Peptides against a protein of PDB entry 4Z5W. Designs and how they scored, part 78

Target 1, 305 residues: chain A of PDB entry 4Z5W
Amino acid sequence: IPDVFLELNKLWYFSAQSNLFNGEMPRSLSNSRSISLLSLRNNTLSGQIYLNCSAMTNLTSLDLASNSFSGSIPSNLPNCLRLKTINFAKIKFIAQIPESFKNFQSLTSLSFSNSSIQNISSALEILQHCQNLKTLVLTLNFQKEELPSVPSLQFKNLKVLIIASCQLRGTVPQWLSNSPSLQLLDLSWNQLSGTIPPWLGSLNSLFYLDLSNNTFIGEIPHSLTSLQSLVSKENAVEEPSPDFPFFKKKNTNAGGLQYNQPSSFPPMIDLSYNSLNGSIWPEFGDLRQLHVLNLKNNNLSGNIP

## One batch from the design tools (peptide; made by RFdiffusion4, then SolubleMPNN)

Design b2_p15_5_s2 (from b2_p15_5, 4 letters changed)
Fold by OpenDDE base, seed 5:
Structure b2_p15_5_s2 (fold): chain B 305 residues (1-305), chain A 15 residues (1-15)
Amino acid sequence: as target 1 above (305 residues)
Amino acid sequence: QETGGIFTEDPTPPS
């Protein structure tokens, strides 16, 4: 990428995704006063990520996902006072989240999907201080760690939590009950155990629940048949979605399906591939907005209602 | 090990 961004003093949006760009990010780009949205995703960019936050006063969205960047997570990002959205997926950091992220008040959406992030306890302890954090994606990190259940953790404004494919141990964490605005929860493809907690059915905005491919036991909580978002069509306030897409692998397609917004996911309860027992509640028939109910590969018995 | 769930990395490299 050429070092010409000083001349582009009116440039507010720069997207150069899915190209063959290599080398480092240009210094003039790292010092741009005009850029609001920057996407360099899916390239071969390298070197250390550096942004001059004192210069980049208009930066609101940063997508550097799927690049060959190296080094530490930039600890100065909280100084970018308008920065809301960060996608650092598939960047091999081999690091913990910086302590400076406790001060990241502008942050609304963060992804470290498949970025070799370590220490989930430290990560959650830091990120709980981000009072505006609504979307958190941590898929393919924290391999074989324990999901912390510390009740003091508080994500009051969290709407989307995705921590899939981490081989995490533990139980569904009680601190999630402190997130009443939670709409989408994906904890699939872990080693989570115990029972599915009844308080999940009290999350009135929860329309997408994936607990598949774990080691959950006991009965399906009856409270899941009363999930308000699945009973009635709530006028989902179209809140600003993250500026990056989501992907879900379907078993039959090598490519992930793209979802441009969290609201594009079908209303779903997936409890498949666990050790759940008991009956299917007839009251699942009350979930008039439910598109997908997946209960396959469990120990369920009785009649199908 | 099979992996699944939602992610945000590009599923395909640029062509």
Scores: peptide ipSAE 0.600, ipTM 0.920, DockQ to the pose 0.882
Fold by OpenDDE base, seed 4:
Structure b2_p15_5_s2 (fold): chain B 305 residues (1-305), chain A 15 residues (1-15)
Amino acid sequence: as target 1 above (305 residues)
Amino acid sequence: QETGGIFTEDPTPPS
């Protein structure tokens, strides 16, 4: 990418995603006063990520995902006072979340999907201080760590939590009950154990629940049959979604499906590939908005209602 | 190991 962004003093949006750009991010780009939306995702960019937050006063969205960047997570990003959305997926950091992110009050959406992030306890302890954090994606990190269950953890405004494919141990953490605005929960492909907690059914905005491919035992909580978002069409005002797309791998297509916003996911309960027992509650028939109910590969018995 | 769930990295490299 040429180092010409100093001359582009009116450039508000720069998207150069899915190209073959290599080398470092241009210094003029890292100092751009005009850029609000920056996407360089899916390139071969390298070097250390550095942004001059004192210069980049208009930066609201940053997508650097799927690049060959190296080094530390930029600890100065909280100084980008308007920065809301960050996608750092598939950047091999091999790092912990910086302590400075405790002060990241502008942050609304963060993804570190497949970024070799370590220490989930520290990550969640830090990120809980981000009061405006609505979307958190931590898939393919924290390999074989324990999902902290510390009751002091609080994500008050969290709407989307995705921590899939981490091989996480532990149970569904009770601190998630402190996130009453949660709409999408994906904890699939972990080693989570215990029972599915009944309080999940009290998350009235929860329309997408993926607990598949874990080691959950016991019965399906009856409270899941009363998930209000799945019973009735909530006139949920479409809140601003993250500026980065989501992907879900389908078994048949190597490339996965793209979802441009969390609301594009079908209303779903996926409890497949666990050790759940008991019957399927007939009251699942009350979930009139449910598109996908996946209970396969469990120890369920009785009649199918 | 099989992996699944939702992610935000590009599933396809740039062409």
Scores: peptide ipSAE 0.595, ipTM 0.920, DockQ to the pose 0.887
Fold by OpenDDE base, seed 2:
Structure b2_p15_5_s2 (fold): chain B 305 residues (1-305), chain A 15 residues (1-15)
Amino acid sequence: as target 1 above (305 residues)
Amino acid sequence: QETGGIFTEDPTPPS
């Protein structure tokens, strides 16, 4: 990418995703006073990520995902006082979340999907201080760590939590019950154990639950049949979605499906590939908004209602 | 090891 952004003093949106750009991010771009939305995802950019937050006073969205960047997570990003959305997926950091992210009050959406992030306990302890954090994606990190169940953890405004494919141990953490606005929970492809907690059914906004490919035991909580978002069509206020797409691998599509917004996911309960027993509750029939109920590959018995 | 769930990295490299 040429170092010409000093001349582009009115540029507020720069989208150059899915190209063949190589080399470093140009210094003039890292110092742009005008840029609000920056997407360079899916290129071959390299070097260390550096942003001059004192200059980049208009920066609201940053997507650098799927590049060959190296080095540390930029600890100065909280100084970008308007920065709301960050996608750092598939950047091999091999790092912990910086302590400075405790001060990241502008942050609303963060993804580190497949970024070799370490220490989930530290990450969650830090990120709980981000009072405006609504979307958190941590898929493909924290390999074989334990999902912390520390009751002091609190994500009050969390709407989307995705921590898939981490081989995480532990149980569904009680601190998630303190996230009453949670709409989408994906904890699939871990080593989570214990029972599915009944308090999940009290999350009135929860329309998408993926607990598949874990080691959960016991019965399906009857409270899941009373998930309010799945009983009645709430007027889903179109909340501002993250400025980055989500992807889900389906069995048939090697490339996955793209979802531009969390609301584009079908209302779903996926409990497949566990060790759940007991019956399928007939009251799942009350979930009139439910599109997908996946209970396959469990130890369920009795009649199908 | 099989991986699944939702992610935000581009599933296809640039072409």
Scores: peptide ipSAE 0.604, ipTM 0.921, DockQ to the pose 0.901
Fold by OpenDDE base, seed 3:
Structure b2_p15_5_s2 (fold): chain B 305 residues (1-305), chain A 15 residues (1-15)
Amino acid sequence: as target 1 above (305 residues)
Amino acid sequence: QETGGIFTEDPTPPS
C-alpha cells in the first residue's frame, strides 16, 4: 500500500479488504487524523501492528483480520479513545490479552478469532473491565484450557459471546447469568461438561444458543421453552452491530455463510452432539420465533411432540 | 480436528 495518506486529510473510510496488498501498513495511515473506519482484512500485510493513537483521534473501527502481521498485540490501543470495533481474527499473535485492555472503555466489539490467544482466565479477567463491551469473539483460541467459572466475572453489557472450537473444559459458567442482555451464545465444539443450567432460560434476549459438540449430560432444562425472545417477537432494537461480518461453516459449504449482523442469524437452539437424556418438551411448540431446533446425536427418549 | 461455530476471519483467501 503506498504511503500517500498524509495528503488524504479528508479520508474518513478506507476499505481495501480482500486484495493482494503486501508489506507493512503505511506510516501515513498509522498517523491519519481523519480516518474513522479502517479495513485491511484479507490481505498479505506483514510486520508489527502499530497505530499512533495520539494522531488517530477519529479511529472508530479497525479490521486487520486475515493478515500476516507478527509481534505482540498493540498494548497502546486503549489510547485510541474513540476505537469501538477491533477485528484481529487470523493474526498469529501467540500471546495473552494485554493488561492495558482493562482501560479500553471505548471498546464495544472485539474479535480474536483464530489468533493463537492464550490464557482465557486472564483474558476474561481483563476484558470484564471493558464496560461497553457488547460483542466478544474468541473462537479457535485457548486450546484445552478450562473455561473459568469464577462468579465474580461480570460482562454487564455483553450481547454476543462466541467461544467456539477451543476444546475448553469446565461447565457453562455461572458468571454468564450476570449478562442479562445476552442475545447470542456460541460455546460449540468444546469439551464442556455437566448439565445445561436452567438459568439460561432466564436470558430474555437470547435468540441464538449453540452448545453443540460438547459433553453435556442430563435433561434439557424446561426453562429453555420459556425463552422470551423466542416466544414473542420483541422489537430487537437494532443496536449498532460490529463493523465486521460473522461466518458460520455449513457441512456442505466450504466457504460457510456470511452474516453481516448478529440479528441475521436464524433464531436457534442447537444442543446436538451431546449426551443429553430425557424427553423433548412439548412446550418447545411455544417458541413461535424459533427457526432451528437441533437435538440430534443425544440420548433423548420418549415421543417427539 | 473438526472445528465449527461462528468465526470472523475470511473463509476464502483473496483472489
Scores: peptide ipSAE 0.600, ipTM 0.920, DockQ to the pose 0.901

Design b2_p15_5_s3 (from b2_p15_5, 5 letters changed)
Fold by OpenDDE base, seed 2:
Structure b2_p15_5_s3 (fold): chain B 305 residues (1-305), chain A 15 residues (1-15)
Amino acid sequence: as target 1 above (305 residues)
Amino acid sequence: EETGGIFTENPTPPS
């Protein structure tokens, strides 16, 4: 990418995603006072990520995902006082979340999907201080770590939590019960154990639950048949979605499906590939908004209602 | 190892 952004003093939106750009991010871009939305995802950009937050006073969205950046996570990003959305997926950091992110009050959406992030305990302890954090994606990190169940953890405004494919140990953490606005939970493809907690059914906004490919035991909580978002069509207030798409690998499509918004996911309960026993509750029929109920590859018995 | 779930990286490399 040429270093010409000094001349582009009115540039508000720059999208150069899915190109063949190589080399470092231009210094003039890292110092742009006008840029609000920056997307350079899916290129071959390299070097260290550096943003002059004192200059980039209009920066609201940053998507650098799927690049060959190296080095540390930029600890100064909390100084970008308007920065709301960050996608750093598929950047090999091999790092912990910076302590400075405790001060990241502008942050609403964060993804580190497949970014070699380490220490989930530290990450969650830091990120709980981000009071405006609504979307958190940590898929493909923290390999074989334990998902912390520390009751002091609190994500009050969390709507989307995705921590898939981490081989995480532990149980469904009780601290998630303190996230009453949770709409989408994906903890699939881990080594989570114990029972599925009944309090999940008290999350009235939860329309998408993926606990598939874990080691859960016991019965399906009857409280899941009373998930309010799946019983009645709430007027889903179109909340501002993250400025980055989501992808889900379906068994048949190697390329995954793209979802531009969390609300584009079908209402779903996926408990497949566990060790759950007992019956399928007939009251799942009350979930009139449910599109997908996946209970396959469990130890369920009795009659199919 | 099989991986799944939701992610935000592009599934296709730049072409």
Scores: peptide ipSAE 0.580, ipTM 0.905, DockQ to the pose 0.887
Fold by OpenDDE base, seed 4:
Structure b2_p15_5_s3 (fold): chain B 305 residues (1-305), chain A 15 residues (1-15)
Amino acid sequence: as target 1 above (305 residues)
Amino acid sequence: EETGGIFTENPTPPS
């Protein structure tokens, strides 16, 4: 990418995603006062990520995903006072979340999907201080760590939590009950154990639940049949979604489906590939908004309602 | 190891 952005003093949006750009991010770009939306995803950019937050006063969205950046997570990002959305997916950091992110009050959406992030306990302890954090994606990190269950963890405004494919141990953490606005929960492809907690059914905005490919035991909580978002069409005001797309791998096709917004996910309960027992509750029939109920590969018995 | 769930990286490498 040429180092010409100093002259582009009116450039508000720069998207150069899915190209073959290599080398470092231009210094003029890292110092751009005009850029609000920056997407360089899916390139071969390298070097250390550095943004001059004192210069980049208009930066609201940053997508650097799927690049060959190296080094530490930029600890100065909280100084970008308008920065809301960060996608650092598939950047091999091999790092912990910086302590400075405790002060990241502008942050609304964060993804570190497949970024070799370590220490989930520290990450969650830090990120809970981000009071405006609504979307958190941590898929393919924290390999074989334990999902912390510390009751002091609080994500008050969290709407989307995705921590899939981490081989995480532990149980469904009770601190998630402190996130009453949770709409989408993906904890699939972990080693989570214990029972599915009944309080999940009290998350009235929860329309997408993926607990598949874990080691959950016991019965399906009856409270899941009363998930209000799945019983009735809530006029959920479309809140501003993250500026980055989501992808879901389908078993059969190498290409993940793209979802531009969390609301584009079908209303779903996926409890497949666990060790759940007991019957399928007939009251699942009350979930009139449910598009996908996946209970396959469990130890369920009785009649199918 | 099989992986699944939702992610935000492009599933296709840059062409």
Scores: peptide ipSAE 0.563, ipTM 0.894, DockQ to the pose 0.875
Fold by OpenDDE base, seed 3:
Structure b2_p15_5_s3 (fold): chain B 305 residues (1-305), chain A 15 residues (1-15)
Amino acid sequence: as target 1 above (305 residues)
Amino acid sequence: EETGGIFTENPTPPS
């Protein structure tokens, strides 16, 4: 990318995603006073990520996903006082979340999907201090670690939590009950065990639940038949979505599906590929907003309602 | 290893 951004003193939005840009990020871009939204996703950019947060006073969104950056996670990002959205997916850091992220009060949406992040306990202990954090994506990290169940963990404003394909051990953590605004939960493709906790049915905003491909046992909690967001069409306040898209792999489509916002996901309960037993509750018929109920590959018995 | 769930990286490389 040419180092010409010093002259572009009115540049507010720069999107150069899905191109063939290589080399380092231009220094003039890393010092841009005008830039608010920066997306360089899906290129071949390399080197260390460095942003001059003292200069980049308007930076609100950063998407550097799917690049060949190296080195550490930039510990100075919390100094970018207006930075809300970060997508660092598919950047091979091989690192822990920096301790400085405890001070990241502007942060609303964070993705480290497939970024070789280590130590989920430290990551969650740090990120719980981000009081404005609404979206957290940690898919394809923390391989074979234990999902911490520490009841003191608190994500008060969390709306979207995605921690898929980590081979995580443990149970559905009780600290998630401290996130009453949770709308989307994906813990699929882990090694989570125990029973599905009944308190999940008390998450009145939860419209998307994926617990598929785990080792859950016991009955489906009857409380899931009373998920308020699936009973009645609440006017989901179109809250500001993350500035980055989500992707879901479908078995038949190598490219997956793109979802530009969390509200674009179909209302879903996916409990497939577990060891759940008992009956399918007839009261699932009360979930008038539910589009997908996936219970396949369990030990369920009785009548299909 | 089979992987699934939601992610935010591009599923396709740049053209």
Scores: peptide ipSAE 0.591, ipTM 0.916, DockQ to the pose 0.895
Fold by OpenDDE base, seed 5:
Structure b2_p15_5_s3 (fold): chain B 305 residues (1-305), chain A 15 residues (1-15)
Amino acid sequence: as target 1 above (305 residues)
Amino acid sequence: EETGGIFTENPTPPS
């Protein structure tokens, strides 16, 4: 990428995704006063990520996902006072989240999907201080760690939580009950155990629940048949979605399906590939907005209602 | 090991 961004003093949006760009990010780009949205995703960019936050006063969105960047997570990002969205997926950091992220008040959406992030306890302890954090994606990190269940953790404004494919141990964490605005929860492909907690059915905005491919036991909580978002069409306030797409692998397609917004996911309860027992509740018939109910590969018995 | 769930990295490298 050429070092010409000093001359582009009116440039507010720069997207150069899915090209063959290599080398480092240009210094003039790292000092741009005009850029609001920057996407360089899916290239071969390298070196250390550096942004001059004192210069980049208009930066609101940063997508550097799927690049060959190295070094530490930039600890100065909280100084970018308007920065809301960060996608650092598939960047091999081999690091913990910086302590400075406790001060990241502008942050609304963060992804470290498949970025070799370590220490989930430290990560959650830091990120709980981000009062505006609504979307958190931590898939393919924290391999074989324990999901912390510390009740003091508080994510009051969290709407989307995705921590899939981490081989995490533990139970569904009680601190999630402090997130009443939660809409999408994906904890699939872990080693989570115990029972599915009944308080999940009290999350009135929860329309997408994936607990598949774990080691959950006991009965399906009856409270899941009363999930308000699945009973009635709530006018989902079109809140600003993250400026980056989501992907989900379907078993049959090598390519992930793209979802541009969290609201594009079908209303779903997936409890497949666990050790759940008991009957299917007839009251699942009350979930008029439910598109997908996946209960396959469990120990369920009785009649199908 | 099979992996699944939602992610945000590009599933395909640039061509």
Scores: peptide ipSAE 0.587, ipTM 0.918, DockQ to the pose 0.882

Design b2_p15_5_s4 (from b2_p15_5, 6 letters changed)
Fold by OpenDDE base, seed 2:
Structure b2_p15_5_s4 (fold): chain B 305 residues (1-305), chain A 15 residues (1-15)
Amino acid sequence: as target 1 above (305 residues)
Amino acid sequence: METGGIFTENPNPPS
């Protein structure tokens, strides 16, 4: 990418995604006072990520996903006082979340999907201080770590939590009950154990639950049949979605389906590929908004209602 | 190792 952004003093949106750009991010871009939305995802950009937050006073969205950046996570990003959305997916950091992110009050949406992030306990301890954090994606990190169950963890405004494919141990953490606005929970493809907690059914905004491919035991909580968002069509206030898309593989060999907003996911309960027993509750029929109920590959018995 | 769930990296190679 040429170093010409000094001349582009009115540029508020720059998208150069899905190209063949190589080398470092231009210094003039890292110092742009006008840029609000920056997307350079899906390129071959390299070097260390550096943003001059004192200059980049209009920066609201940053998508650098799927690049060859190296080095540390930029600890100065909290100084970008308007920065709301960050997509750092598929950047191999091999790092912990910086302590400075405790001060990241502008942050609303963060993804580190497949970014070799380490220490989930530290990451969650830091990120709980981000009072405006609504979307958190940590898929493909923290390999074989334990999902912390520390009751002091609190994500009051969290709407989307995705921590898939981490081989995480532990149980569904009680601190998630302190996230009453949670709409989408994906903890699939881990090594989570114990029972599915009944308090999940008290998350009235929860329309998408993926606990598939874990080691959960016991019965399906009857409280899941009373998930209010799945009983009645709430007027889903179109909340401002993250400025980055989500992807889900439908089949092992299929390309990922793109979802531009969390609300584009079908209302779903996926408990497949566990060790759940007992019956399928007939009251799942009360979930009139439910599109997908996936209970396959469990130890369920009795009648199908 | 099989991986699944939701992620934010584009699974499609840059064309």
Scores: peptide ipSAE 0.553, ipTM 0.898, DockQ to the pose 0.881
Fold by OpenDDE base, seed 4:
Structure b2_p15_5_s4 (fold): chain B 305 residues (1-305), chain A 15 residues (1-15)
Amino acid sequence: as target 1 above (305 residues)
Amino acid sequence: METGGIFTENPNPPS
């Protein structure tokens, strides 16, 4: 990418995604006062990520996903006072979340999907201080760590939590009950154990629940049949979604489906590939907004209602 | 290792 952004003093949006750009991010770009939206995803950019937050006063969205950046997570990003959305997916950091992110009050959406992030306990302890954090994606990190169950963890405004494919141990953490605005929960492809907690059914905005491919035991909580968002069409005001898309693979050999916003996911309960027992509750029939109920590959018995 | 769930990296090759 040429180092010409100093002359582009009116450049508000720069998208150069899905190209073959290599080398470092241009210094003029890292110092741009005009850029609000920066997307360089799906390139071969390298070096350390550095943004001059004192210069980049208009930066609101940053997508650097799927690049060859190296080094530490930029600890100065909280100084970008308007920065709301960060996608650092598929950047191999091999790092912990910086302590400075405790002060990241502008942050609304963060993804570190497949970024070799370590220490989930520290990450969650830090990120809970981000009071405006609504979307958190941590898929393919924290390999074989334990999902912390510390009751002091609080994500008050969290709407989307995705921590899939981490091989995380532990149980569904009770601190998630402190997130009453949670709409989408994906904890799939972990090693989570214990029972599915009944309080999940009290998350009235929860329309998408993926607990598939875990080691959950016991009965399906009857409270899941009363998930209000799945019983009735809530006129949920579409809150501003993250500026980055989500992806879900249907099959191992299929390309990922793109979802531009969390609301584009079908209303779903996926409890497949666990060790759940007991019956299927007939009251699942009350979930009139439910598009996908996946209970396959469990130890369920009795009649199918 | 089989992996699934939602992620934000594009799994599709650049066209």
Scores: peptide ipSAE 0.542, ipTM 0.894, DockQ to the pose 0.821
Fold by OpenDDE base, seed 5:
Structure b2_p15_5_s4 (fold): chain B 305 residues (1-305), chain A 15 residues (1-15)
Amino acid sequence: as target 1 above (305 residues)
Amino acid sequence: METGGIFTENPNPPS
């Protein structure tokens, strides 16, 4: 990428995604006063990520996903006072989240999907201080760690939590009950155990629940048949979605389906591939907004209602 | 090891 961005003093949006760009990010780009949205995803950019936050006063969105960046996560990003959205997916950091992220008050959406992030306890302890954090994606990190259950963790404004494919141990964490605005929860493809907690049915905005491919036991909580978002069509306030898309594989061999916003996911309860027992509750018939109920590969018995 | 769930890296090659 040429070092010409000093002359582009009116440039507010720069997207150069899915190209063959290599080398470091240009210094003039890292010092741009005008850029609000920056996307360089799906390239071969390298070196350390550096942004001059004192110069980049208009930066609101940063997508650097799927690049060859190295080194630490930039600890100065909280100084970018308007920075809301960060996608650092598929960047091999091999690091912990910086302590400075406790001060990241502008942050609304963060993804570290498949970025070799370590220490989930430290990550959650830091990120709980981000009072405006609504979307958190931590898929394919923290391999074989324990999901912390510390009740003091508080994500009051969290709407989307995705921590899939981490081989995490532990139980569904009680601190999620402190997130009453939670709309989408994906904890699939872990080693989570115990029972599914009844308090999940009290999350009135929860329309998408994926607990599939774990080791959950016991009965399906009857409270899941009363999930308010699935009973009645709530007027979901169209909140600003993250400036990055989500992906889900339909099958192991299929390409990823793209979802441009969390509201594009079908209303779903997926409890498949666990060790759940008991009956299917007839009251699942009350969930008039539910599109997908997946209970396959469990120990369920009785009649199908 | 099979992996699933939601992620934000594009799994599709750039066209």
Scores: peptide ipSAE 0.544, ipTM 0.897, DockQ to the pose 0.839
Fold by OpenDDE base, seed 3:
Structure b2_p15_5_s4 (fold): chain B 305 residues (1-305), chain A 15 residues (1-15)
Amino acid sequence: as target 1 above (305 residues)
Amino acid sequence: METGGIFTENPNPPS
């Protein structure tokens, strides 16, 4: 990318995604005072990620996903006082979340999907201090670690939590009950065990639940038949969605469906590929907003209601 | 290793 951004003192939005840009990020871009939204995803950019946060006073969104950056996660990002959205998906960091992220009060949406992040306990302990954090994506990290169950963990404003395909051990953590605004939970493709906790049915805003491809046992909690967001169409206030899209793989095909916002996901309960037993509750018929109920590949018995 | 769930990297390579 040419180093010409010093002259572009009115540049507010720069999107150069899905190109063939290589080399380092231009220094003039890393010092841009005007830029608010920066997307360089799906390129071959390399070197260390460096942003001059003292210069980049208007930076609100950063998407560097799917690049060949190396080195550590930039510890100075919390100094970008207006930075809300970060997508660092598919950047091979091989690192822990920086301790400085405890001070990241502007942060609302963070993705490290497939970024070789390590130590989920440290990551969650740090990120719980981000009081404005609403969207957290940690898919394809923390391989074979244990999902922390520490009851002191608190994500008060969390709306979207995605920690899929980590081979995580443990149970559905009780600290998630401290996130009453949770709308989307994906813990699929882990090694989570125990029972599905009944308190999940008390998450009145939860419209998307994926616990598929785990080792859950016991009955389906009857409280899931009373998920308020699936009983009645609440006017989900269209809160500002993350500036990055979400993707879900459809079967074995290499392609994924794109979802531009969390509200674009169909209302879903997916408990498939577990060891759940007991009956399918007839009261699932009360979930008038539910589009997808997936209970396949369990040990369920009785009548289909 | 089978992988699924939601992610934020584009699975479609740039053409």
Scores: peptide ipSAE 0.552, ipTM 0.894, DockQ to the pose 0.868

